# Peptides against a protein of PDB entry 3OIQ: the designs that were tried, part 59

Target 1, 212 residues: chain A of PDB entry 3OIQ
Amino acid sequence: KNRIFVSSSKDFEGYPSKAIVPVQFVALLTSIHLTETKCLLGFSNFERRGDQSQEDQYLIKLKFKDRGSERLARITISLLCQYFDIELPDLDSDSGASPTVILRDIHLERLCFSSCKALYVSKHGNYTLFLEDIKPLDLVSVISTISTKSTNSSKHSSSELISECDLNNSLVDIFNNLIEMNRDEKNRFKFVKLIHYDIELKKFVQDQQKVL

## One batch from the design tools (peptide; aimed at target 1 V121)

Design b1_p29_2_s2 (made by RFdiffusion4, then SolubleMPNN; from b1_p29_2, 12 letters changed)
Fold by OpenDDE base, seed 4:
Structure b1_p29_2_s2 (fold): chain B 212 residues (1-212), chain A 29 residues (1-29)
Amino acid sequence: as target 1 above (212 residues)
Amino acid sequence: KSELLKKLQETLKKLFEKSLPLIEEEFKK
């Protein structure tokens, strides 16, 4: 089955009530919920959805059933957080209690761009997204990709079914949404409050704001 | 970072491969 690129989490409203569909999307990591029984990652592109929270538009599950798979989930979360420079409480604490990690509003401190491959699984109209693969995207690379409008489809064309165009469009949309949030006085998101806010990001945001 | 990414993806792949049969079983029930 061909992997479907998803530009909006609303697309799932039109998906079959009983299906397994491989999907891919690009979004910002917004939340992490790791407990003894489950791991959920929240992602968002911050598309305006009326009165719905702009957070956790994509709820992605890491499923585990045994200690071995639970450990793999913990390692996955640890490595992901290490990649994004997110501070986690010590997940290896010898305290026989399974570490609980609850992080929310990650996007208020760090822009954690992620290309996610997931499995859409629906039954009786309800669906769950299961994480298959994640590619963290460096902010510098994201900025460069948007700025260059690199039509150079040449190199990575082979294995990633996502058109470079779809990826780029999604990244642009996310930034545009963040710019709108930044302009909204009621929104808690502000670029200047990001830990990694630098001159490059500042300049990029200023330049993008002129186009919007 | 490249090694970290590789380890992340490998770990997640192992997890997903273990979970997939269970997902498929739950889907068929």
Scores: peptide ipSAE 0.716, ipTM 0.966, DockQ to the pose 0.938
OpenDDE base, seeds 1, 2, 3, 5: peptide ipSAE 0.715, 0.716, 0.716, 0.714; ipTM 0.966, 0.966, 0.966, 0.965; seeds 3, 5 fail the geometry check

Design b1_p29_2_s3 (made by RFdiffusion4, then SolubleMPNN; from b1_p29_2, 10 letters changed)
Fold by OpenDDE base, seed 2:
Formats: sequence, C-alpha cells, structure tokens
Structure b1_p29_2_s3 (fold): chain B 212 residues (1-212), chain A 29 residues (1-29)
Amino acid sequence: as target 1 above (212 residues)
Amino acid sequence: KSELLEKLKETLKKLYEKSLPLIEEEFKK
C-alpha cells in the first residue's frame, strides 16, 4: 500500500474503522512517555482545534514485546534526545529497574521537527499510531527549506514518494501556527524562550510574520 | 550528527521489525 502523507491529525477521523494504513507526517515533538510497559511519543503541528490542547495531536506508540524490544525503545528515546539536545536522566543506569521518562511541552524549550512514518491501525473505530520511523529535522535545514522553496520547484529528488510540496506546506503551517501562538499573550509558547533562539530564527520569524 | 542518525535509523528498523508481527496479530484478533 502507498504511504499517505497526513497534513492534519483530523484526517484520521475519516479513516476506516478497521484498517492498517501506512502514513507519514511532519510535526514537532511535544512529549515523551516511557515506562516499563509503554513508550509514547507526542507530536503536534499545533493546528487550531478550538479550546482543545494543541499538544500531542499525534500520539505515536512504540510497542514492546520483550526486554530486547524495550531496550531498543530506550535506545531510540536516548538517540532522539541526543539529537535534539534534550536532557534525560541516565537511561543506562545499571539499576535493574527500567527508567521512567516523562517529558511534556518539549516545544516550549526546543523546536524538535520530525518527519514520522507510522502505521495507522484501527479496530472498532479506535485507532493507534505505531512508530515505523522517525527522522529528526535540523531547524536550520527547516528554515532554509522554507525560505528557498518560495522560488525553486525544480529539484526532483526521486526517491521519497512524499511531494516536497507536502512537506514544505506542513512546515510552513507549523511555523504559522507557532507565530499565532507566540502572538497570543495567553499562550505559553514564545520563540524568545526557546533555548536555541538565535538571530537566524529571529529573522526568519520576523520575515514570516510580514507575510501573515 | 550523521552517525547518530544512522544509529537511530538502524535502531528503529530493528524495533519495527520486531513490533510488526505483534501489530498484525493484534489486528487479526
């Protein structure tokens, strides 16, 4: 089955009540919930959904079957956090107890752009998204991609079935949503509070604000 | 960063390969 690019988590409301559908989306990492029995990653594009929380619009499950798969999940979390410079408690501690990691509102400190591949699995109308793959995206690369694709439609890199247009549109939408959140005095999100807030990000945000 | 990404990709592949049969089994039940 062809992988479907998902621009909104609302798209899943129209999905079959009993299906397995490979999907892909781009979003910000918002939460990590790792326990002995479960690992969940929360993602969001911060699409406005009325008064509902904008975090964890995509709840992605890592499934454990044994200690080996649990270890792989822990390694996955560690590697993601290393990439995004997220401080974790020592997950390698020789204490035979599986470490519990609960992080929320990651987007308030770091913009962790991620391209995710997942399986939509539904039964009886309820669905679960299972992680297949996650590609962390560098913020500088995201900014450069949005800034340059206003002009050049040309470079067909053939391999990834995702329209470069879909990815770009989603990235733009995320930034636009963040800009709106930043303008809202009631919203906790502020660009200036990001640990990695720099002159480049500042300039990019200012330029995007002029177009909105 | 490139080495980190490769290790992440490999880890996720291994995890997915292990999880997929379980997902399919749960879907069939």
Scores: peptide ipSAE 0.714, ipTM 0.965, DockQ to the pose 0.924; fails the geometry check
OpenDDE base, seeds 1, 3, 4, 5: peptide ipSAE 0.714, 0.714, 0.714, 0.713; ipTM 0.965, 0.965, 0.965, 0.965; seeds 1, 3, 4, 5 fail the geometry check

Design b1_p29_2_s4 (made by RFdiffusion4, then SolubleMPNN; from b1_p29_2, 8 letters changed)
Fold by OpenDDE base, seed 4:
Structure b1_p29_2_s4 (fold): chain B 212 residues (1-212), chain A 29 residues (1-29)
Amino acid sequence: as target 1 above (212 residues)
Amino acid sequence: KEELLKKLQETLAELFKKSLPLILEEFEE
């Protein structure tokens, strides 16, 4: 089956009640929930959903069943956090207690753009998304991509079924949503509170705010 | 960063490969 690009987590409401569908989306990492028995990653594009939380619109599961696979999940989380410069408590502590990591509201400190490949699995109308692959996106690259309206077919390997247009549109939508959140006095999100807030991001946000 | 990304993706691929049979089993039940 061809991988489907998902622009909104609402798309899953129209998906079959019993299906396996490979999907791909772009979103910001918002939460990490790692325990002895489960690992969940929350992602969001911050689409307005009425009264629903804008966080964790995509709940992605890393499934493990044994100590070996648990270790792989832990390493995956560690590497992901290392890539985004997210500080984690020492996950390797020989203390016989499996490390529990609960991070929330990651987007308030860091914009962790991620292109995710997942497996949509539904049964009886309920679904779970399982993480297949993740590509962290550097903010500089995201800004550059949006700014250049890159019609340049970067020869991304034939395996990325996402049109550059779908990726770019999703990135633009995320930024637009963040700009709206930043303008809302009730919203905790502020660009100036990001740890990595720099002159480049400031300029980009200012320029995008003029277009919106 | 490229090496880090590679290691991340390889680790996740291994995890997914191990999990996929279980996911399919639970789907068929």
Scores: peptide ipSAE 0.728, ipTM 0.967, DockQ to the pose 0.943
OpenDDE base, seeds 1, 2, 3, 5: peptide ipSAE 0.728, 0.728, 0.729, 0.728; ipTM 0.967, 0.967, 0.967, 0.967; seed 3 fails the geometry check

Design b1_p29_3 (made by RFdiffusion4)
Pose (drawn by RFdiffusion4):
Structure b1_p29_3 (pose): chain A 183 residues (1-47, 54-90, 99-149, 165-212), chain P 29 residues (1-29)
Amino acid sequence: KNRIFVSSSKDFEGYPSKAIVPVQFVALLTSIHLTETKCLLGFSNFEQEDQYLIKLKFKDRGSERLARITISLLCQYFDIELPDPTVILRDIHLERLCFSSCKALYVSKHGNYTLFLEDIKPLDLVSVISTISTKCDLNNSLVDIFNNLIEMNRDEKNRFKFVKLIHYDIELKKFVQDQQKVL
Amino acid sequence: EEEEELDEKLLENLEETTENLKKLLEEKE
């Protein structure tokens, strides 16, 4: 195929006014909006706000069920508590870091566009830390994301704090420290 | 016609995504 890797949502400015373009990006899961009619997943690389809004489209009940199971499995994989109806989660990153490799379809018309979900591969934080420590587009994005997360933690006014993560590991405390030295 | 084909493709992708997430969760457990 010819899937185009996007490093930023701003890349979508050069894309056709009407086309179907397979894309791929890496980001943190930041929000979920699940209704009976549609589902939107928000991701961000904090270059610090929501940036990617991925849509799971479904019309009938059969496809709705699949969308619900998909959200259920994604949340369970990240240890996100889910009440299972309109379901809303925000600023997930303030509580949990959820790196994800996502493949999507860019669909545009009249200059407007929507990113539809093709695949989502959650990335273990432990592997993310290891992948950064021992050591392309994926890695560049993982590094940029973590750097921005570091600067957000330094900023006193920003609500993001590593120590406030429900999963604040000793290893996470260690990687963050030894990561600031590089700065 | 093109919208119908896109919807079918999106459904197939949703099925595959659900299978992949299930397998990853089983491996993690």

Design b1_p29_3_s1 (made by RFdiffusion4, then SolubleMPNN; from b1_p29_3, 14 letters changed)
Fold by OpenDDE base, seed 2:
Structure b1_p29_3_s1 (fold): chain B 212 residues (1-212), chain A 29 residues (1-29)
Amino acid sequence: as target 1 above (212 residues)
Amino acid sequence: SEEEELEKKQKEALEKLREKLKEILEKKK
């Protein structure tokens, strides 16, 4: 089955009530909810959805049936957080109870761009996204990719179904949404409050703001 | 079951992701 690129989580409203659909999207990591039984990874492109929270528009669910699966998930999430320089509370606390980790509003401190592959699984009108892959994207690389209109349609091999165009468009959309949020005085998101706010990001944001 | 197959696939996905993340982090050093 061909993987569908999803530009909006609203696309799922049109999906079958009973289906398994491989999907791909690009979004910011917004939340991590790790418990003994599951991990929820929240992602968002910050598309405006009326008065609803813009966080966790895409929710990837990891279920743990055993301690081995939990450990694997914890290690994997730790590595993901290490990539994004997200501080996790010590997961290794010697207390035999696996600590619950709840991180919210990650985007207020760090822009964690992620290309996600998931299985959309619907049953009885509800759906769950099951993890297939998360490719963390480097912010510098994201900025460079958007800034350089990559005309290089290098025919990369048929297996990675993302049109470079779809990826780039989604990245631009995310930044545009963040710029709108930054302009909104009521919105908590501000670029200047990002821990990694540097001269490069500042310049990029300033340049993007001129076209919006 | 379909659920068991999804869980197996998810475990395999996590294993692959773990290795990919290790490789990425090693390259960033």
Scores: peptide ipSAE 0.670, ipTM 0.949, DockQ to the pose 0.794
OpenDDE base, seeds 1, 3, 4, 5: peptide ipSAE 0.669, 0.668, 0.669, 0.668; ipTM 0.949, 0.949, 0.949, 0.949

Design b1_p29_3_s2 (made by RFdiffusion4, then SolubleMPNN; from b1_p29_3, 13 letters changed)
Fold by OpenDDE base, seed 2:
Structure b1_p29_3_s2 (fold): chain B 212 residues (1-212), chain A 29 residues (1-29)
Amino acid sequence: as target 1 above (212 residues)
Amino acid sequence: SEEEKLEELQLEYLKKLRENLQKILKEKE
């Protein structure tokens, strides 16, 4: 089955009430909810949805069937957080109870761009996104890609048909949404509050603001 | 069950994801 690139989480409203659809999207990691039984990863492109929270527009779910799967998930989430320089609470608590990790509003401190593959699974009008893959994207690389409009066909194996155009367009849309949020005095998001706010990001944001 | 198949698939994806993240982290260093 062909993987569908999703530019908006609203696209799922038009999806079949009973289906399994491989999907792909690019978004910012916004939340991590790790429990003993599951992990929820929240992602957002921050499209405006009226009064709805812009957080967790894409909620990816991992269920743990056993301790082995839980451990694997914890390691995997730790590696993801390591990539994004996200501090996780010490997961090594010797107390036989796996600590619950709840991180929210990650985007307020770090822009964690991620290319996500998931299975859209719907039943009885409800859907769940099941994790297939998360490719973290380096912010410098994202900025460079948008700035150069470079058709750098990343030599990812020919079989994973992300149109480079779809990815780039979605990345631009995310930045545009963030710029709008940054301009809104009521919005908590501010570029200058990002831990990794540097001269490069500043310049990029300034240049993008001129186009909007 | 279809649910069991999905859980098995998720486990395989998690393993691959772990390996991919390990590679990416190594390349970033």
Scores: peptide ipSAE 0.630, ipTM 0.939, DockQ to the pose 0.872
OpenDDE base, seeds 1, 3, 4, 5: peptide ipSAE 0.630, 0.629, 0.629, 0.628; ipTM 0.939, 0.939, 0.939, 0.938

Design b1_p29_3_s3 (made by RFdiffusion4, then SolubleMPNN; from b1_p29_3, 11 letters changed)
Fold by OpenDDE base, seed 4:
Structure b1_p29_3_s3 (fold): chain B 212 residues (1-212), chain A 29 residues (1-29)
Amino acid sequence: as target 1 above (212 residues)
Amino acid sequence: SEEEELEKKQKEALEKLKENLKKLLEKKK
């Protein structure tokens, strides 16, 4: 089955009530909810959805059946957080109880761009996204990709059915949404509050704001 | 079962992701 690129989590409303569909999307990591039995990874492209929260538009669910799978997930999430420079509370608490980790609104401190592959699995009208892959994207690379507009399409185009255009368009859309959020006085998101806010990001945002 | 297959795939995905993240972190140092 061909993998479907998803530009909006609203697309899932039109999906079959009983299906398994491989999907891919690009979004920011917004939340991590790690418990003993599951991990929920929240992602968002911050598409405006009326009165719905803009966070956690995509929820990837990891289920743990055994300690081995839990440990694997915890290690993997720790590594993901290390990549994004997200501080996790010490998961190694000597208390035999696996600590619950709840991170919310990650995007307020760090832009954690991620290309996600998942299995959309629906049953009885409800769906779950099962993890297939999370490719963390470096912010500098994201900025460069958006700024250079698709001229160097040559090298990575071979294996992923998703057009470089779809990825780039989604990245642009995310930034545009963030710019709108930044302009909204009621929105908590501000670029200047990002821990990694630098001259490059500042310049990029300023340049993008002129186009919007 | 379909559920068992999904869980197996998820585990395989996590294992692969773990190794990929390790490689990415090594490149970032």
Scores: peptide ipSAE 0.684, ipTM 0.950, DockQ to the pose 0.815
OpenDDE base, seeds 1, 2, 3, 5: peptide ipSAE 0.683, 0.683, 0.683, 0.682; ipTM 0.950, 0.950, 0.950, 0.950

Design b1_p29_3_s4 (made by RFdiffusion4, then SolubleMPNN; from b1_p29_3, 11 letters changed)
Fold by OpenDDE base, seed 4:
Structure b1_p29_3_s4 (fold): chain B 212 residues (1-212), chain A 29 residues (1-29)
Amino acid sequence: as target 1 above (212 residues)
Amino acid sequence: SEEEELEKKQLKALEELREKLQKLLEEKK
């Protein structure tokens, strides 16, 4: 089955109550909930969903069957956090109890753009996203991609043609949503509060704000 | 079971992701 690019987590409301659908989406990493038994990775594009929290619109669930799978997940999450310069509490506490890690509202400090591949698996009207891939995206690269409207089809022959257009459109939508959040005095999100807020991001945001 | 197959696929995906992230971090250094 062809992988479906998902621009909104609302698309899942129209999905079959019993299905396995390969999906791809672009979103910000918003939360990490790591326990001894599971890891939940929350992602959001911050699409307005009424009064619902804009966090964790996409939830990838990793269940651990054994200590090996737990360790693998912990290492992988640690590496993901290292890529995004997210400080994790020391997972290696000698205390034999794998510490619970709860990170929330990651987007308030860092824009962790991620291209995610997952299996949408539904049963009895509920669904779970199974991990297939998480490609972390560099913010500078994201900004450059949006700014240049790079129709440069880098023919990277990766067989899974996400339309470069779909990716770019989703990235633009995320930024637009963040700009709206930044304008909202009630919203905690502010670009100037990002740890990585620099001149490039500032300029980009200012330029995008003129178009909106 | 179908669930067991999905979990095996997810484990493989985690392994692949670990390797990719390691490579990306090495390239960033």
Scores: peptide ipSAE 0.705, ipTM 0.959, DockQ to the pose 0.815
OpenDDE base, seeds 1, 2, 3, 5: peptide ipSAE 0.704, 0.704, 0.704, 0.704; ipTM 0.959, 0.959, 0.959, 0.959

Design b1_p29_4 (made by RFdiffusion4)
Pose (drawn by RFdiffusion4):
Structure b1_p29_4 (pose): chain A 183 residues (1-47, 54-90, 99-149, 165-212), chain P 29 residues (1-29)
Amino acid sequence: KNRIFVSSSKDFEGYPSKAIVPVQFVALLTSIHLTETKCLLGFSNFEQEDQYLIKLKFKDRGSERLARITISLLCQYFDIELPDPTVILRDIHLERLCFSSCKALYVSKHGNYTLFLEDIKPLDLVSVISTISTKCDLNNSLVDIFNNLIEMNRDEKNRFKFVKLIHYDIELKKFVQDQQKVL
Amino acid sequence: KEEILEQLEETTEELFESSLPDILEEFEE
C-alpha cells in the first residue's frame, strides 16, 4: 500500500480537498465519546491539547455492538474503568498514559475531513520506555510525545503530573529522572 | 493482554469492513 505517516494534525493542511488517504500516527488516548449513533476517540501528542479525533462509524445495531466491544476491549487493555448509553471520558492522560499506534483513513470533501479508524494497536508503557531507553517515525513520535509530557510535568500550572498517575511505577519514576538528564 | 489484543484486532477489522461501504457512499454523494 502507500499509507502516509503523519507526525502532526497540521499535516492535514496539505491534503486534498476531496480524497481518501490512508494515514498512520502515534499518540496518547485522551478522550472517548460513545453514543448510540457514533463514537469519537481523541488522541494527542501534546505538541498541549486534543489533536486527533478518530471516528468509528456505525449505523445499525450489529455494527454498534462491534463498536461497543471495540471500546470495551481498548479500555480494558489500558485498565480504564468502563460503565457498561452515552459514555464520555476526558483527559485520560492525567490518570493513565495510553500510547497508541493508529491507522486511519483520511476522507475529505469540500475541504472538510474526517479520520475513520482502521486499526488501533495499544503500546505497552513498559515497551515504550524500553524502546526509548535502549535506543523510526514511530520512535521519533514516541520520543517527542514523552518530551512534551516531560515539559508539561515541569510546568507547575499544568494539571499533568506523573506522580498522579494511577500506575506510577518505580520504573516510571526511574525513566523520567534519567530522561531529564538528556535535557 | 495478548488475548485481549488479538480480540481487539479482529473486532476492529470486522467493524472497519462493516463501515467502509457507508463511508464510500457518503463520499460519492

Design b1_p29_4_s1 (made by RFdiffusion4, then SolubleMPNN; from b1_p29_4, 9 letters changed)
Fold by OpenDDE base, seed 4:
Structure b1_p29_4_s1 (fold): chain B 212 residues (1-212), chain A 29 residues (1-29)
Amino acid sequence: as target 1 above (212 residues)
Amino acid sequence: KEELLKQLQKTLKELYEKSLPLILEEFEE
């Protein structure tokens, strides 16, 4: 089955009540919920959904059932957080207690752009997304990708199923949504509160704000 | 960062490969 690019988490409302569908999306990491029994990653593109929270629009599960797979999940979370410079409590603590990690509102401090491959699995109208792969995207690369009209059809190898257009459109949509949130005085999101807020991001946001 | 990414993807792949049979089993039940 071909992998489907998902531009909105609302797309899943139209998916079959009993299906297995490989999907791919790009979004910001918003939450991490690691417990003894489960790991959930929240992602969002901050699409407006009426009065619903814009957080955790994509809830992605890392499934584990044994200590070995639990360890792999912990290592995965540790490595992901290291990539994004997210401070975690020491997960390697010799204290035999499985570390619980609960992080929320990650996007308020860091823009953690991620290209995710997931397996959509639905049964009886309920669905779960299982993480297959994650590619963290550097903010500098995201900004450059959006800013450069990709007129260069550089021969990206035919193997990445995402059209460059789909990725770029989703990245633009995310930034546009963040700009709207930043303009809203009631919204907690502010670019200037990001730990990594620099001159490059400032300039990019200012330039994008002129177009919106 | 490239090495970190490789380790991340490798670890996640191993986890996914272990989880996939269980996901499919629960789907078929």
Scores: peptide ipSAE 0.721, ipTM 0.966, DockQ to the pose 0.956
OpenDDE base, seeds 1, 2, 3, 5: peptide ipSAE 0.721, 0.721, 0.722, 0.719; ipTM 0.966, 0.966, 0.966, 0.966; seeds 2, 3 fail the geometry check

Design b1_p29_4_s2 (made by RFdiffusion4, then SolubleMPNN; from b1_p29_4, 10 letters changed)
Fold by OpenDDE base, seed 2:
Structure b1_p29_4_s2 (fold): chain B 212 residues (1-212), chain A 29 residues (1-29)
Amino acid sequence: as target 1 above (212 residues)
Amino acid sequence: KESLLKQLQKTLKELFEKSLPLILEEFEK
């Protein structure tokens, strides 16, 4: 089955009430919720949705049912956090209790760009997204990709590859949304509050602000 | 970083593959 690129979580409103659809999207990691029974990752592209919270627009589930699969989920979260330099104080606790990790508003401190492959599963009009694959994207690479306007339409229409255009457009949209949030005095998001805020990011944001 | 990514993706793949039968079972119920 062809994987569908999703530019907005609103796209799911038009999806079948009973379906299994492989999807792909690009978004910022906003939350991690790991408990003994559930693992949820929140992602957002910060698309404007009126007065609704822009957090966790994509709620992605890691499903586990046994201790072995739970361990895999914990390892997955640990590795993901390690990749993004997110500190997880409680994961290494030798306490025989399954560590609980609750992180929110990750985007306020770190821009964790992620390309996600997920399985959309709907039943009775409700859906769940299950994480199949994740590719963390380095901010430097994201900035470079947006800046170079890669017109490389590689003709390889392999059914499984998202268009580079779709990826780039989504990345641009995310940054534009972040710029708008940064301009809004009421919004908690500020680029200057990011732990990794550097001269390169500053320059990029300034340049992008001129286009908006 | 590449090693870390590979480990991440491998672990997640294993988790997903183990979960997929359960997801399908719940879907068919």
Scores: peptide ipSAE 0.727, ipTM 0.967, DockQ to the pose 0.950
OpenDDE base, seeds 1, 3, 4, 5: peptide ipSAE 0.727, 0.727, 0.727, 0.726; ipTM 0.967, 0.967, 0.967, 0.967; seeds 1, 3, 5 fail the geometry check

Design b1_p29_4_s3 (made by RFdiffusion4, then SolubleMPNN; from b1_p29_4, 9 letters changed)
Fold by OpenDDE base, seed 4:
Structure b1_p29_4_s3 (fold): chain B 212 residues (1-212), chain A 29 residues (1-29)
Amino acid sequence: as target 1 above (212 residues)
Amino acid sequence: KEELLKKLQETLKELFEKSLPLILEEFEK
């Protein structure tokens, strides 16, 4: 089955009420909800959805049922946070209590771009997205990808299902949405409040703002 | 970073592979 690239979480409204569909999308990590019974990752491209919160547009589940699989979920979250320089409470604490991690509004402090592969599973009109794979994207690489008009269709092997165009378009859309949020005085998102706000990001944002 | 990414993806793959039978079972019920 071919993996479908998803540009908007609204695409799922048109998906079958009973299906299993491998999907892929690019979004910012917005939340982490790890409990004893479940792990949920929130992602967003910050597409405008009327009065609805722009957070957690993609709610992705890591499913576990036993202590062994729960440990794998904890390790996964720890490694993901290490990659993004997100501070977590010590998840390895020998205290027999399963650590609870609740992080929200991650995008207010860090831009955690992620290419996600997930399994869309629907039954009776409800769906769940299960995380299959994640590729964190470095901000420097994202900026370079957007800034360089991808004239070089590097012959990446035919097996990577995401057209370079789909990835780039999604990244551009996310930045455009963030720029709009940054301009809105009512929006809490501000580029200057990002922990990793540097001269490169500043210049990139300033240049993109001139085009929008 | 490459080693970290590899470990992340390997760990997640193992978790997904363990969860997939359960996901499919719930879908078929």
Scores: peptide ipSAE 0.731, ipTM 0.968, DockQ to the pose 0.937
OpenDDE base, seeds 1, 2, 3, 5: peptide ipSAE 0.731, 0.732, 0.731, 0.731; ipTM 0.968, 0.968, 0.968, 0.968; seeds 2, 3, 5 fail the geometry check

Design b1_p29_4_s4 (made by RFdiffusion4, then SolubleMPNN; from b1_p29_4, 11 letters changed)
Fold by OpenDDE base, seed 2:
Formats: sequence, structure tokens, C-alpha cells
Structure b1_p29_4_s4 (fold): chain B 212 residues (1-212), chain A 29 residues (1-29)
Amino acid sequence: as target 1 above (212 residues)
Amino acid sequence: KSSLLKQLQETLKKLFEASKPLILEEFEE
């Protein structure tokens, strides 16, 4: 089955009420919720949805069935946070209690761009997204990709790869949404509050703001 | 970073593959 690129979480409103669909999207990591029973990752493109929360537009589940798979979930979260330089409380605490991690509003401190492969599973009109694969994207690489307008459509139409155009468009859309949020005095998001706010990001944002 | 990414993806793959049968079972019920 071909993987479908999802540009908006609203796309799921048109999906079948009973289906299994491999999907892929690009979004910012916004939340991590790890408990003894479940792991949820929140992602967002920060698309305007009226007065609705722009957070956790993509709620992605890591399902575990036993202690072994729970451990794999914990390791996954640890490695993901390590990749994004997110400080976690020590998940390896020898305390026999399953570590609980609750992180929210990650995007206020760090832009954690992620290309996610997920399994859309719907039953009775309700759906769950299960994380299949994640590719963290470095901010420098994202900025470079947007700036270079890479017309190099590598013709390798492998049916499983996102169109480079779809990826680039989604990245541009996210940045545009962040710029709008940054301009909104009521919005908590500000580029200058990012821990990794540097001269390159500053310049990029300034240049993009001139086009919007 | 490449090693870290590989470890992340491999770990997640193991988790997903372990969960996939249960996901399918719950879908068929």
C-alpha cells in the first residue's frame, strides 16, 4: 500500500471510518506523554483552526503490550529527546516505578522538526495514529532546504517516498505559521525565546517575514 | 548523530513491529 503524505491533520476527516492507512507527515514535536500504560507524542503544523488549540494536531501513539515493549518505548523517548537536546528527568531511575514523562509546549523552547511515518487506524469513525518511524530534522537542514528551493526532484519515484515538494511545502507552511504566531502578541511562541535562537535562524526569520 | 538516529529508528521499529499484531487484532474485533 502506498504511503499517503498528509499536509494537514484535517485530511483525516475525509478518511474512511474503518481503515488502515500508512501515512506520513512533517510537523513540530509539541508534547510527550509517557505513562505506565501509554506513550503519546503530540505534533503540530500550527495550522489555523479558528479558536481551536494549535497544539497536538497530530496525536501519535506508541503502543506497548508488556514490560519489554514499554522499555522500548522509554528508550525511544530517551533517544528522541537526546536527538533534540531535550532534557529529560532520568528515565533510568532504579526506582521500580515506571517513569512518567510529561512535556508540553516543546515548540516554545525548541523547534523539533520531525518527519513521521504513522499507521492511521480507524474504527467506527474514531482513529488512532501509531508511530512507525520518525526522522528528526535538523533546523539547519530545514532552513537550508527552504532557502535553496531545491528543484532537484530526484526522479526516484519510489512510491514510498514523500515528494520532496510535499516535504518542502510543509516545512514552509510550518515556518509561515510560526511567523504568524510570532507576530501575534497574544501568542506565547516567540522565536527569540527559543534556546537555539541564533544568527542563522534570526536572519532566516527576518528574510521570510519580508515575503509574508 | 547518525548513530543516534539509527538507534532511535531501530528501537522504534522493534516497538512498532511488536505492537502491529495487536493493532491489527483490535481493528478486526
Scores: peptide ipSAE 0.713, ipTM 0.963, DockQ to the pose 0.928
OpenDDE base, seeds 1, 3, 4, 5: peptide ipSAE 0.712, 0.713, 0.712, 0.711; ipTM 0.963, 0.963, 0.963, 0.963; seed 3 fails the geometry check

